Peptides against a protein of PDB entry 4Z5W. Designs and how they scored, part 75

Target 1, 305 residues: chain A of PDB entry 4Z5W
Amino acid sequence: IPDVFLELNKLWYFSAQSNLFNGEMPRSLSNSRSISLLSLRNNTLSGQIYLNCSAMTNLTSLDLASNSFSGSIPSNLPNCLRLKTINFAKIKFIAQIPESFKNFQSLTSLSFSNSSIQNISSALEILQHCQNLKTLVLTLNFQKEELPSVPSLQFKNLKVLIIASCQLRGTVPQWLSNSPSLQLLDLSWNQLSGTIPPWLGSLNSLFYLDLSNNTFIGEIPHSLTSLQSLVSKENAVEEPSPDFPFFKKKNTNAGGLQYNQPSSFPPMIDLSYNSLNGSIWPEFGDLRQLHVLNLKNNNLSGNIP

## One batch from the design tools (peptide; made by RFdiffusion4, then SolubleMPNN)

Design b2_p15_3_s1 (from b2_p15_3, 6 letters changed)
Fold by OpenDDE base, seed 1:
Structure b2_p15_3_s1 (fold): chain B 305 residues (1-305), chain A 15 residues (1-15)
Amino acid sequence: as target 1 above (305 residues)
Amino acid sequence: GSAHFTDLGGGITTE
């Protein structure tokens, strides 16, 4: 990318995703006072991620996903006082979340999907201080770590939590009960154990639940038949979606399905590939908004309602 | 063994 952004003093949105750009981020781009939205996803950019937050006073969204950046997560990002959305997916950091992110009050959406992030306990302890954090994607990190169950963890404004394919151990953490605005939860493809907690059914905004491919035991909580978002068409307040797309990998070699916003996901309960027992509750029939109920590959018995 | 699990892993990503 040429170092010409000093001349582009009115540039508000720069999108150059899915190109063949290589080398480092231009210095003039890292110092741009005008840019609000920056997307350079799916290139071959390299070097250290550096942004001059004192200069980039208009920066609101940053998508650098699927690049060959190296080094540390830039600890100065909280100094970008308007920065709301960060997508750092598929950047091999091999790092922990910086402690400075405790002060990241502008942050609303964060993805480190497949970014070799380590220490989930530290990550969650830090990110709980981000009072405006609504979307958190941590898929394909923290390999074989334990999902912390520390009751003091609080994500009051969290709407989307995705921590899939981490081989995480532990149980569904009780601190999630402190997230009453949770709409989408994906904890699939881990090694989570214990029972599915009944308090999940108290999350009135939860329309998408994926707990598939774990080691859960016991009965399906009857409270899941009372998920309010699946019983009635609540007018999902059109909340500002993250500025980055979501992808769900299909089991087949076909390209993943792209979802531009969380609300584009079909209302779903997926509890497949666990060790759940007992019956399928007839009251699942009350979930009139439910599109997908996947209970396959469990130890369920009794009548199909 | 650990590498094969990541290739077969499902769930939602942003990549």
Scores: peptide ipSAE 0.517, ipTM 0.839, DockQ to the pose 0.368
Fold by OpenDDE base, seed 4:
Structure b2_p15_3_s1 (fold): chain B 305 residues (1-305), chain A 15 residues (1-15)
Amino acid sequence: as target 1 above (305 residues)
Amino acid sequence: GSAHFTDLGGGITTE
């Protein structure tokens, strides 16, 4: 990418995604005062990620996903006072979340999907301080770590939590009950165990639940038949979605279906590929908004209602 | 039967 962005003093949106750009980010781009939305996703950019936050005062969205960047996660990003959305998916950091992210009050949406992030306990302890954090995607990180169950963890404004394909151990953490606005939960493709907690049914905004491909046991909580968002069509407050797309993959090697917004996901309960037992509750019939109910590959018995 | 946890997970990503 040419180093010509000093001359582009009115440039608000720069998208150079899905090209073959290589080399480092041009210095003039990292110092752009005008850019609000920057997407360089799906290129071969390299070097260390550096943004001059004192210069980039208008930066609101950053998508650097699927590049060959190296080095540390930029610890100065919290100094970008308007930066709301960050997509750092598929950047091989091999790092922990910086402690400075405790101060990242502008942050609303963060993805580190498949970015070799380590230490989920530290990551969640840090990110809970981001009071405006609504979307958190941590898929394909923290391999074989334990999902922390520390009750003090609190994500008050969290709407989308995706921590899939981490081979995480542990149970569904009770601290998620402190996120009453949770709309989408994906904890699929882990090694989570125990029972599915009944309090999940109290998450009135939860329309998408994926607990598939885990080691859950016991009965399906009857409270899941009372998920308010799936019973009645509540006016989904069109909250600003993240500026990055989501992809649902059946496996890590397959191309995923693209969803531009979390609200584009079909209302779903996926509990497939567990060790759940008992019956299918007939009251699942009350979930009039439910599009997908996957209960396959469990130990369920009785009649299908 | 050993649930062959095939190393190839799924779920939602942003990549």
Scores: peptide ipSAE 0.512, ipTM 0.845, DockQ to the pose 0.618
Fold by OpenDDE base, seed 5:
Structure b2_p15_3_s1 (fold): chain B 305 residues (1-305), chain A 15 residues (1-15)
Amino acid sequence: as target 1 above (305 residues)
Amino acid sequence: GSAHFTDLGGGITTE
């Protein structure tokens, strides 16, 4: 990428995604006062990520996903006072989240999907201080760690939490009950155990629940038949989505489906591939907005209502 | 059923 951004003093949006750009980000780009949205996704860019936050006063969105960047996560990003969305997916940091992210008050959406992030306990302890954080994606990190169940953790404004494919141990964490605005929860493809807690049914905005491919036991909580977002249409608040897409693989060998916003996901309860027992509650028939109910590969018995 | 637990390729990503 040429070092010409000093001359582009009115440039608001720069998208150069899905090209063959290599080398480092040009210095003039890292000092741009005009750029609000920057996407360099899916290239071969390398070196240390550096942004001059004192210069980049208009930066609101940063997508550097699927590049060959190295080194540490930039600890100065909280100084970018308008920066809301960050996508660092598929950048192999092999690092912990910086302590400075406790001060990242502008942050609304963060993804480290498949970025070799370590220490989930530290990550959650840091990120709970981001008071405006609504979307958090941590899929394919923290391999074989334990999902912390510390009741003091508080994500009051969290709407989307995705921590899939981490081989995480533990139980469904009670601190999620402190997130009453949660709309989408994906904890699939872990080693989570215990029972599915009844308080999940109290999350009135929860329309997408994926607990598939874990080791959950016991009955399906009856409270899931009363999830308000799946009973009535009234709670569809059009909220600002993150500036990065989501992907869900249907099959391990198939290309992932792209979803441009969380609201594009079908209303779903997926409890498949667990060790759940008991009956299917007839009251699942009350979930008039539910599109997908997946209960396959469990120990369920009785009649299908 | 056990074979699916070895393929850690499921869930939502942003890549």
Scores: peptide ipSAE 0.508, ipTM 0.841, DockQ to the pose 0.657
Fold by OpenDDE base, seed 3:
Structure b2_p15_3_s1 (fold): chain B 305 residues (1-305), chain A 15 residues (1-15)
Amino acid sequence: as target 1 above (305 residues)
Amino acid sequence: GSAHFTDLGGGITTE
């Protein structure tokens, strides 16, 4: 990418995703005063990620996913006072989340999907201080770590939590009950154990629940038949979605389905591939908004209602 | 290995 952005003093949106750009990010781009949205996703950019936050006063969205960047997560990003959305998926950091992210009050959406992030306990302890954090994607990190269950963790404004395919141990953490606005929860493809907690049914905005491919035991909580978002059409307040897309990987080599916003996901309860027992509650019939109920590969018995 | 798990693993990503 040529170093010409100093001359582009009115550039608000720069999207150069899915090209063949290589080398380092231009210094003029890292110092752009005008740019609000920057997407360089799916290129071959390299070097250290550096943004001059003192210069980049209009930066609101950053997508650098699927590049060959190296080094540390930029610890100065909290100084970008308008930066809301960050996608750092598929950047091999091999790092912990910087302590400076405790001060990242502008942050609303963060993805480190498949970015070799380590220490989930530290990550969650840091990120809970981000008061405006609504979307958090941490899939394919923290391999074989334990999902912390510390009740002091609080994500009060969290709407989307995705921590899939981490081989995480532990239970569904009680601290999630402190997230009453949670709409989408994906904890699939872990090694989570224990029972599915009944308090999940109290999350009135929860329309997408994936707990599949874990080691859960016991009965399906009857409270899941009372999930308000699945009983009635709530006016989903279309809050501003993250500027980055979501992908659901299919078990087949076929390309994942792309979802441009969380609201595009079908209303779903997936509890498949666990060790759940007991009956399928007839009251699942009350979930009129439910599109997908997946209970396969469990130890369920009785009649199918 | 970790690579094999990433190939077989599901869930939502942003990549």
Scores: peptide ipSAE 0.530, ipTM 0.838, DockQ to the pose 0.349

Design b2_p15_3_s2 (from b2_p15_3, 6 letters changed)
Fold by OpenDDE base, seed 3:
Structure b2_p15_3_s2 (fold): chain B 305 residues (1-305), chain A 15 residues (1-15)
Amino acid sequence: as target 1 above (305 residues)
Amino acid sequence: GSARFTDLGGGITTE
C-alpha cells in the first residue's frame, strides 16, 4: 500500500480487504487524522501493528484480520479515544491481552478469533473493565485452559459472547448471569462439564444459545422453554452491529455461512453432542420464534413432543 | 455421545 494518505485529508473510510497487499501498513495511514473506518482484512500485511492514536483521533473501526502481522498486541489502542470496533482475527500474536485494555472505555466490539491469545483468566479480568463492551469473540484461543467461574467477573453490557473451539474446561460460569442483555452465547466445541444452569432461561434477550459439543450432563433446564426472546417478537433491540462479519464454521471444509450482524443468526438452541438426559419438554412448543432446536447426540428419552 | 471433534472445531468466528 503506497504511503500517500497524508494527501487524503478527507478520507474517512478505507476498505482494501481481500486483496494481495503486502509489506507494512503505511506510516501515513497510521497517522491519518481523517480516517474513521479502516479495513485491511485478508491481505498479507506484515510487521508490528502500530497506530498513532494521538493523530488518529477519528478512528472508530479497525479491521486488520487475516494478515501476517507479528509482535505484540498494540498496548496503546486504548488511547484511540473513539475506537469502538476491533477485529484482530487470525493474527498470530502468541500473547496475553494487554493490561492497558482495562482503560479501553470506547471499546464496544472486540474479536481475537484464532489469534493465539493466551490466559483466558487474565483476558476476562482485563476486559470486564471495558464498560461499553457489547461483543466479545475469543474463539480458537486459550487452548485447554479453564473457563474462569470467578463470581466477581462482570460484563454488564455484553450482548454477544463467543468463546468456541478452545477446548476449555470448567462449567457455564455464574458470572454470565450478570449479563442481562446477552443475546448470543456460543460456548460450543469446548470441554465444559456439569449441568446447564437454570438461570440461562432468565436471560430475556438470549435468542441464540450454542452449548453443543461439550460434556454437559443432567436434564435440559425447563427454564429454557420460557426464554422471552423466543416466546415473543417484542425485544429485538436493533443495536448497531459490529463492523466485522461473523462466520459459522461448518464441519466440512466448505466456507462458513457469513452473518453480517448478530441479528442475522437464526434463533437457535443447540445442545447437541452432550450427555444430557431426561425428556424433551413439551413447552419448547411455546418458543414460537425458535428456528433451530438441536438436541441430537444426547441421552434424552421419552416421547418427542 | 462422542463429540465428533473434527480437528477443525466449530462455532462462530470472525475470520
Scores: peptide ipSAE 0.514, ipTM 0.849, DockQ to the pose 0.710
Fold by OpenDDE base, seed 2:
Structure b2_p15_3_s2 (fold): chain B 305 residues (1-305), chain A 15 residues (1-15)
Amino acid sequence: as target 1 above (305 residues)
Amino acid sequence: GSARFTDLGGGITTE
């Protein structure tokens, strides 16, 4: 990418995704005062990620996913006072989330999907301080770590939590009950154990639940048959979605289906590939908004209602 | 039988 952005003093949106750009991000781009939306995803950009937050005062969205950047996660990003959305997926940082992210008050959507992030405990302890954080994607990190269940963890405004394919151990953490606005939860493809907690059915906005491919035992909580978002059509207030797409992968080798916003996901309960027992509750029939109920590959018994 | 966690992790990503 040419270093010509100093002259582009009116540039508000720059999208150069899915090209063949290589080399470093231009210094003039890292110092752009005008740019609000920057997407360079799916290129071969290299070097360290550096953004001059003191100059980039209009930056609201950053998508650098699927590049060959190296080095540390930029600790100065919280100084970009208008920066709301960050997609750093598929950047091999091999790092922990910077402590400075405790101060990232502008942050609304963060993805580190497949970015070799380490120490989930530290990550969640830091990110809980991001008061405006609504979307958090941490898929394909924290390999074989334990999902912390510390009751003090609190994500009050969290709407989308995705921590899939981490081989995480532990249980469904009670601190998620402190996220009453949670709409989408994906904890699939981990080694989570114990029972599915009944309090999940109290998350009235939860329309998408994926707990598939874990080691859950016991019965399906009856409270899941009363998920309010799946019983009645709530007028989903069109909240601004993250500026990055989501991809649902069935496995590592399959191309993911693209979803441009969380609301595009079909209402779903996926509890497949666990060790759940007991019956299928007939009251699942009350979930009139439910599109997908996947209970396959469990130890369920009795009649299919 | 132990659900062989086939190394083929799925779930939602942003990549």
Scores: peptide ipSAE 0.521, ipTM 0.853, DockQ to the pose 0.663
Fold by OpenDDE base, seed 5:
Structure b2_p15_3_s2 (fold): chain B 305 residues (1-305), chain A 15 residues (1-15)
Amino acid sequence: as target 1 above (305 residues)
Amino acid sequence: GSARFTDLGGGITTE
């Protein structure tokens, strides 16, 4: 990418995704005062990620996913006072979340999907201080770690939490009960155990629940038949979505389906591939907005209602 | 019985 961004003093949006760009980010781009949206995803860019936050006063969205960047996660990003959305998916950092992210008050959406992030306990302890954080994607990290269940963790404004395919141990964490605005939860493809907690049914905005491919036991909580977002249409708050797309994979061999916003996901309860027992509650018939109910590969018995 | 998927790689990503 040429170093010509000093001349482009009115440039607001720069998208150069899915090309063959290599080398480092141009210094003039890292110092752009005008740019608001920057996407360089799916290239072969390299070197350390550096942004001059004192110069980049208009930066609101950053997508650098699927590049060959190296080094540490930039600790100065919280100084970019208008930066809301960050996609660092498929950048192999082999690092922990920087402590400076405790001060990242502008942050609303963060993805480190498949970025070799380590220490989930530290990550969540840091990110809980981001008061405006609504979307958090941490899929394919923290391999074989334990999902922390510390009740003091608090994500008050969290709407989308995705931590899939981490082989995480532990139980469904009670601190999620402190996130009453949660709309989408994906904890699939882990080694989570215990029972599915009844308090999940109290999350009135939850329309998408994926707990598939874990080791959950016991009965399906009856409270899931009363999820308000799946009973009535009234709570579809059109909120601003992240500036990056989502991809749903069913397994390692399946192509991912693209979803441009969380609201594009079908209303779903997926509890498949666990060790759940008991009956299917007939009150699942009350979930008039539910599109997908997946209960396959469990130990369920009785009649299908 | 239906084989349980044991491989990693399912779920939602942004890549």
Scores: peptide ipSAE 0.515, ipTM 0.848, DockQ to the pose 0.718; fails the geometry check
Fold by OpenDDE base, seed 1:
Structure b2_p15_3_s2 (fold): chain B 305 residues (1-305), chain A 15 residues (1-15)
Amino acid sequence: as target 1 above (305 residues)
Amino acid sequence: GSARFTDLGGGITTE
């Protein structure tokens, strides 16, 4: 990418995604005062990620996903006072989340999907201080760590939590009960154990629940049949979605399905590939908005309602 | 049933 951004003093949106750009990010780009939205995803950019937050006063969204950046996660990003959305998916950091992110009050959406992030306990302890954090994607990190269950953890404004394919141990953490605005929860492809907690059914905005491919035992909580978002057409307040897309891999070699917004996911309860027992509750029939109920590969018994 | 882990697993990503 040429180092010409100093001349582009009116540039508000720069998207050069899915190209063949290599080398480092231009210094003039890292110092751009005008840019609000920056997307360089799916290139071969390399070097250290550096942004001059004192200069980049208009930066609101940053997508650098699927690049060959190296080094540490930029600890100065909280100094970008308007920065709301960060997508650092598929950047091999091999690092922990910086402590400075405790002060990241502008942050609303964060993805480190498949970025070799380590220490989930530290990550969640830090990120709970981000009062405006609504979307958190941590899929394919923290391999074989334990999902912390510290009751003091609070994500009051969290709407989307995705921590899939981490082989995480532990149980469904009680601190999630303090996230009443949670709409989408994906904890699939872990080694989570214990029972599915009944308080999940109290999350009135939860329309997408994936707990598949874990080691959960016991009965399906009856409270899941009372998820309000699945019973009634609540006018899901179209809240501003993250500025990055989501992908769900299909079982077939076909490319993953792209979802531009969390609201584009079909209403779903997936509890497949666990060790759940007991009956299928007839009251699942009350979930009139439910599109997908996947209970396969469990130890369920009784009659199918 | 048992979880079937593959090298990449499944779930939602942003990549």
Scores: peptide ipSAE 0.511, ipTM 0.847, DockQ to the pose 0.728

Design b2_p15_3_s3 (from b2_p15_3, 6 letters changed)
Fold by OpenDDE base, seed 4:
Structure b2_p15_3_s3 (fold): chain B 305 residues (1-305), chain A 15 residues (1-15)
Amino acid sequence: as target 1 above (305 residues)
Amino acid sequence: GAARRTDLGGGITTE
């Protein structure tokens, strides 16, 4: 990418995604005062990520996903006072979340999907201080770690939590009950165990639940038949979605289906590939908004209602 | 017991 962004003093949106750009980010781009949305996703950019937050005062969205960047996660990003959305997916950091992210009050959407992030306990302890954090994607990180169940963890404004394919151990953490606005939960493809907690059915905004490919036991909580978002068509407040797309992968090697917004996901309960027992509750028939109910590959018995 | 498919990975990503 040419180093010509100093002259582009009116440039608000720069998208150069899905090209073959290589080398480092040009210095003029990292110092752009005008850019609000920067997307360089799916290139071969390299070097260390550096943004001059004192210069980049208009930066609101950053998508650097699927590049060959190296080095540390930029600890100065919280100084970008308007930066709301960050997609650092598929950047191999091999790092922990910086402690400075405790101060990242502008942050609303963060993805580190497949970025070799380590120490989920530290990551969640840090990110809980981001009071405006609504979307958190941590898929394909923290391999074989334990999902912390510390009750003090609190994500008050969290709407989308995706921590899939981490081989995480532990149980569904009770601290998620402190996120009453949760709309989408994906904890699929882990090694989570125990029972599915009944309090999940109290998350009135939860329309997408993926607990598939885990080690859950016991009965399906009857409270899941009372998920209000799936019973009644609530007026989905069109909240600003993240500026990055989501992809639902069937496996690690396949291309995912693209979803531009969390609201584009079909209302779903996926409990497939667990060790759940008991019956299918007939009251699942009350979930009039439910599009997908996946209960396959469990130990369920009785009649299908 | 239900066969696990945990070896293949999946779920939602942003990549």
Scores: peptide ipSAE 0.559, ipTM 0.889, DockQ to the pose 0.781
Fold by OpenDDE base, seed 1:
Structure b2_p15_3_s3 (fold): chain B 305 residues (1-305), chain A 15 residues (1-15)
Amino acid sequence: as target 1 above (305 residues)
Amino acid sequence: GAARRTDLGGGITTE
C-alpha cells in the first residue's frame, strides 16, 4: 500500500480487503486524522500493527483480519477514543490480551477469532471492564484451557459471545447469568462438562444457543422451552451490528456461510453431540420462532413429542 | 458416550 494518505485528508472510509497487499502498514495511514473506517482484511500485510491513536482521532472501526502481522497486540488502542469495532481474526499473535484494554471504554465489538490468544482467565478479567462491549468473539484460542467460572465476572451489556473450538474445560459459567441482553451464545466444540444450567432460559433475548460438541450430561433444562425471544416475536431492536461479518463453518474444509449481522443467524438451539439424557420436552413446541432444534447424538430417550 | 465429531474447528468465526 503506498504511503500517500497524508494527501487524502478527507478520506473517511478506506476499504481494501481481499487484495494482494503485502508489506507493512503505510505510516501515513497509521497517522490519518480523517479515516473513520479502516478495513484491510484478507491481505498479506506484515510487520507490527501500529496506529498513532493521538493522530487517528476519527478512527471508529478497524478490520485487519487475515493478515500476516507479527508481534504484540497494540496496547495503545484504548487511546483511540472513538474506536468501537476491532477485528483481529486470523492474526497469529501468540499473546495475551493487553492489560490496557481495561480502559477501552469505546470498545463495542472485538474479535480475536483464530489469533493464538492465550490465558482466557486474564482475557475475561480484562475485557469485563469494557462497559460498552456488546460483541466478543474468541473462537479458536485458549487451546485446552479452563473456562473461568469466577462469579465476579460481569459482562452487563454483552449481546454476542462466541468462544467456540477452544477445547475449553469447565462448566457453563454462572457469570453469564449477569448478561441479560445476551442474544447469541456459541460455546460449541469445547470440552465443557456438567449440566446445562437452567438460568440460560432466563436470558429473554437469547435466540441462538450453540452448546454442541461438548461433554454435557443430565437433562435438557425445561427452562429452555421458555426462552422469550423464541416464544414471541419480540421486536429485536435493530442494534448496530458489528462492522465485520460472521462465518459459520460446517466442516474444517468447507467455506463458512457468511452472516453480515448476528440477526441473520436463524433462531437455533443446538445441543448435539453431548451426553444429555432424559426426554425431549413437549413444550419445545411453544418456541414458535425457533428454526433449528438440533439434539442429535445424545443419550435422549422417551417419546418424540 | 456420543461420538464426538472429528471435524475440529466448527462454530462461528469472523474469518
Scores: peptide ipSAE 0.561, ipTM 0.887, DockQ to the pose 0.753
Fold by OpenDDE base, seed 5:
Formats: sequence, C-alpha cells, structure tokens
Structure b2_p15_3_s3 (fold): chain B 305 residues (1-305), chain A 15 residues (1-15)
Amino acid sequence: as target 1 above (305 residues)
Amino acid sequence: GAARRTDLGGGITTE
C-alpha cells in the first residue's frame, strides 16, 4: 500500500479488503486524521500493528482480520477515543489482552476469533471494564482453559457473546445472569459440563442459543419455553451492528455461512450433541418465533409433543 | 451415550 494518505485529507472510508497487499501499513495511514472506517481484511500485511491514536481522532472502525501481523496487541488503542469496532480475527498474536483495555470506553464490538489469545480469566476481567461493550467474539482461543464462573464479572451491556471451539472446561457461568440484554449466546464446541441453568430462560432478549457439542447433563430447563423474544415479536430496535460480518461454521471442513448482522441469524435453540435426558416439553409450542430447535444426539425420551 | 462430534471448529466466527 503506497504512503500517500497525507495528501488524502478528506478520506473518510478506506476499504482494501480481499486483495494481495503485503508489507507493513504505510505510516501516513497510521497518522490519518480523516479516516473513520479502515478495512484491510484478508490480505498478507505484516509487521507490528501501530496506530497513532493522537493523530487518528476520527477512527471509529478497524478491520485488520486475516493478515500476517505479528507482535503484541497494540496497547495504545484505548487512546483512540472514537474507536468502537475492532476485528483482529485470524491474526496470530499468541498473547493476552493488554491491561490498558480496562480503559477502552469507546469500544462496542471486539473480535479476536482464531487469534491465539491466551488466559480467558484475565481477558474477561479486563474486558468487563469496557462499559459500552456489546459484541464480544473469542472463538478458537483459550484452548483447554477453564471458563471462569466468578459472580463478580459484569458485562451489563453485552448483547452478543461468542466463545465457541475453545475446548473450555467448566459450567455455564453465573455471571452471564448479569447481562440482561444478551441476544445471542454461542458456547458451542467446548467441554462444558453440568446442567443447563434455569436462569437462561430469564434473558428476555435471547433469541439465539447454541450450547451444542458440550457435555451437558440433566433435563432441558423448562424456563427455556418462556424466552420472551421467542414467544412474542418484540419490536427489534434497529441497534447498530458491528462493522464486521459473522460466519457460522458447521465443522472445520465446511465454509461458513455469512451473516452481515446478528439480527440475520435465525431464532434458534441448539442443544444437540450433549447428554441431556427427560422429555421434550410441550410448551416449546409457545415459542412462536423459533425457527430452529435442534435437540439431536442426546438421551431424550418419551413422546414428541 | 450420545455420540459427540470430535471435529472441533464449529460455531460462529468473524473470519
């Protein structure tokens, strides 16, 4: 990428995704005062990620996903006072989240999907201080760690939480009950155990629940038949979605289906590939907005209502 | 018991 951004003093949106760009980000780009949205996704860019936050006063969205960047996660990003969305997916950091992210008050959406992030306990302890954080994607990190169940963790404004394919141990964490605005939860493809907690049915905005491919036991909690978002058409307030797409993968070998916003996901309860027992509740018939109910590969018995 | 899938890498990503 040429070092010409000093001359482009009116450039607001720069998208150069899915090209063959290599080398480092040009210095003039890292100092741009005009750029609000920057996407360099799916290239071969390398070196250390550096942004001059004192210069980049208009930066609101950053997508550097699927590049060959190295080194540490930029600890100065919280100084970019308008930066809301960050996609660092598929950048192999082999690092922990910086402590400075406790001060990242502008942050609304963060993805480290498949970025070799370590120490989930530290990550969640840091990120809970981001008061405006609504979307958090941590899929394919924290391999074989334990999902912390510390009741003091609070994500009050969290709407989308995705921590899939981490081989995480533990139970469904009680601190999620402190997130009453949660709309989408994906904890699939872990080693989570215990029972599915009844308080999940109290999350009135929860329309997408994926707990598939875990080791859950016991009955399906009856409270899931009363999920308000699946009973009635709530007026979905058009909330600002993150500036990056989502991909649903069925397995490692399948291409992901693209979803441009969380609201594009079908209303779903997926409890497949667990060790759940008991009957299917007839009251699942009350979930008039439900598109997908997946209960396959469990130990369920009785009649199908 | 119910057969668990052994192929990791399912779920939602941003890549």
Scores: peptide ipSAE 0.568, ipTM 0.899, DockQ to the pose 0.814
Fold by OpenDDE base, seed 2:
Parts: C-alpha cells; structure tokens; sequence
Structure b2_p15_3_s3 (fold): chain B 305 residues (1-305), chain A 15 residues (1-15)
C-alpha cells in the first residue's frame, strides 16, 4: 500500500480488504487524522501493528484480520478514544491481552479469533473493565486452558460472546448470569463439562445458544423452554452491529457462512454432541421463534414430542 | 456414548 495518506486529509473510510497487499502498513495511514473506518482484512500485510492514536482521533473501526502481522498486540489502542470495533482475527500474536485494555472504554466489539491468544483468565479479567464491550470473539485461542468461573467477572453490557474451538475445560461460567443482555452465546467445540445451568433460561435476550461439541451431562434445563426471546418476537433494537462479519464454521476445513450482523443468525439452540440425558421437553414447542433445535448425538430418551 | 466431533473444530469466527 503506498504511503500517500497524508494528502488524503478527507479520507473517512478506507476498505482494501481481500486484496494482495503485502509489506507494512503505510506510516501515513497509521497517522491519519481523518480516517474513521479502516479495513485491511485478508491481505498479506506484515510487520508490527502500530497506530498513532494521538493522530488517529477519528478512528472508530479497525479490521486488520487475516494478515501476516507479527509482534505484540498494540498496547496503545486504548488511547484511540473513539475506537469501538477491532478485528484482529487470524493474526498470530502468540501473546496475552495487554493490561492497558482495562482502560479501553470506547471498545464495543473485539475479535481475536484464531490469533494465538494465551491466558483466558487474564484476558477476561482485563476485558471485564471494558464497560462498553458488547461483542467479544475469542474463538480458536487458549488451547486446552480452563474457562474461569470466577463469580467476580462481570460483563454487564455483553450481547455476543463467542469462545468456540478452544478445547476449554471447566463448566458454563456463573459470571455469564451477570450479562442479562446476552443475545448470542457460542461455547461450542470445547471440553466443557458438568450440567447445563438452569440460569441460562433466565437470559431473556438469548436467541442463539451453541453448546455443541462439549462434554455436558445431565438433563436439558427445562428453563430453556422459557427463553423469552424465542417465545415472543422482541423488537430487537438494531443496535450498531460490529463493523466486521461473522462466519459460522461447521468444521475447520469448511468455509464459514457469512453473517454481517449477530441478528442475522437464525434463532437456535444447539446442544448436539454432548452426553445429555433425559427427555426432550414438550415445552420446546412454546419457542415459536426458534428456527433450529439441534439435540443430536446425545443420550436423550423417551418420546419425541 | 454419544460420538463427539470435537476434533474437527467449528463455531463462529470473524475470519
């Protein structure tokens, strides 16, 4: 990418995604005062990620996903006072989330999907301080770590939590009950154990639940039949979605289906590929907004209602 | 026991 952005003093939106750009990000781009939305996703950009937050006062969205960047996660990003959305997916950092992210009050949406992030406990302890954090994607990190269940963890404004394919151990964490606005939960493809907690059914905004491919035991909580978002058409206030797309992968080898916003996901309960027992509750019939109920590959018995 | 497919990986990503 040419180093010409100094002259582009009116540039608000720069999208150069899915090209063949290589080399480092231009220094003039890292110092752009005008740019609000920057997407360089799916290129071959290299070097360290550096953004001059003191200059980039209009930066609201950053998508650098699927590039060949190296080095540390930029610890100065919290100084970008308007920066709301960050997609750093598929950047091999091999790092922990910087402690400075405790101060990242502008942050609303963060993805480190497949970025070799380590220490989930530290990550969650840091990110809980981001009071405006609504979307958190941590899929394909924290390999075989334990999902912390520390009750002090609080994500009060969290709407989307995705921590899939980490082989995480532990249970469904109680601290998620402190996220009453949670709409989408994906904890699939882990090694989570225990029972599915009944308090999940109290998350009235939860329309998408993926707990598939875990080690859950016991019965399906009857409270899941009373998920209000699946009983009634809530007028989902279209809150500003993250400026990055989501991809639902059925496996690592398949291309994911693209979803431009979380609200585009079909209302779903996926509990497949666990060790759940007992019956299918007939009251699942009350979930009139439910599009997908996937209970396959469990130890369920009785009649199908 | 129910067969697991945990070896294939999946879920939602942003990549």
Amino acid sequence: as target 1 above (305 residues)
Amino acid sequence: GAARRTDLGGGITTE
Scores: peptide ipSAE 0.563, ipTM 0.889, DockQ to the pose 0.784

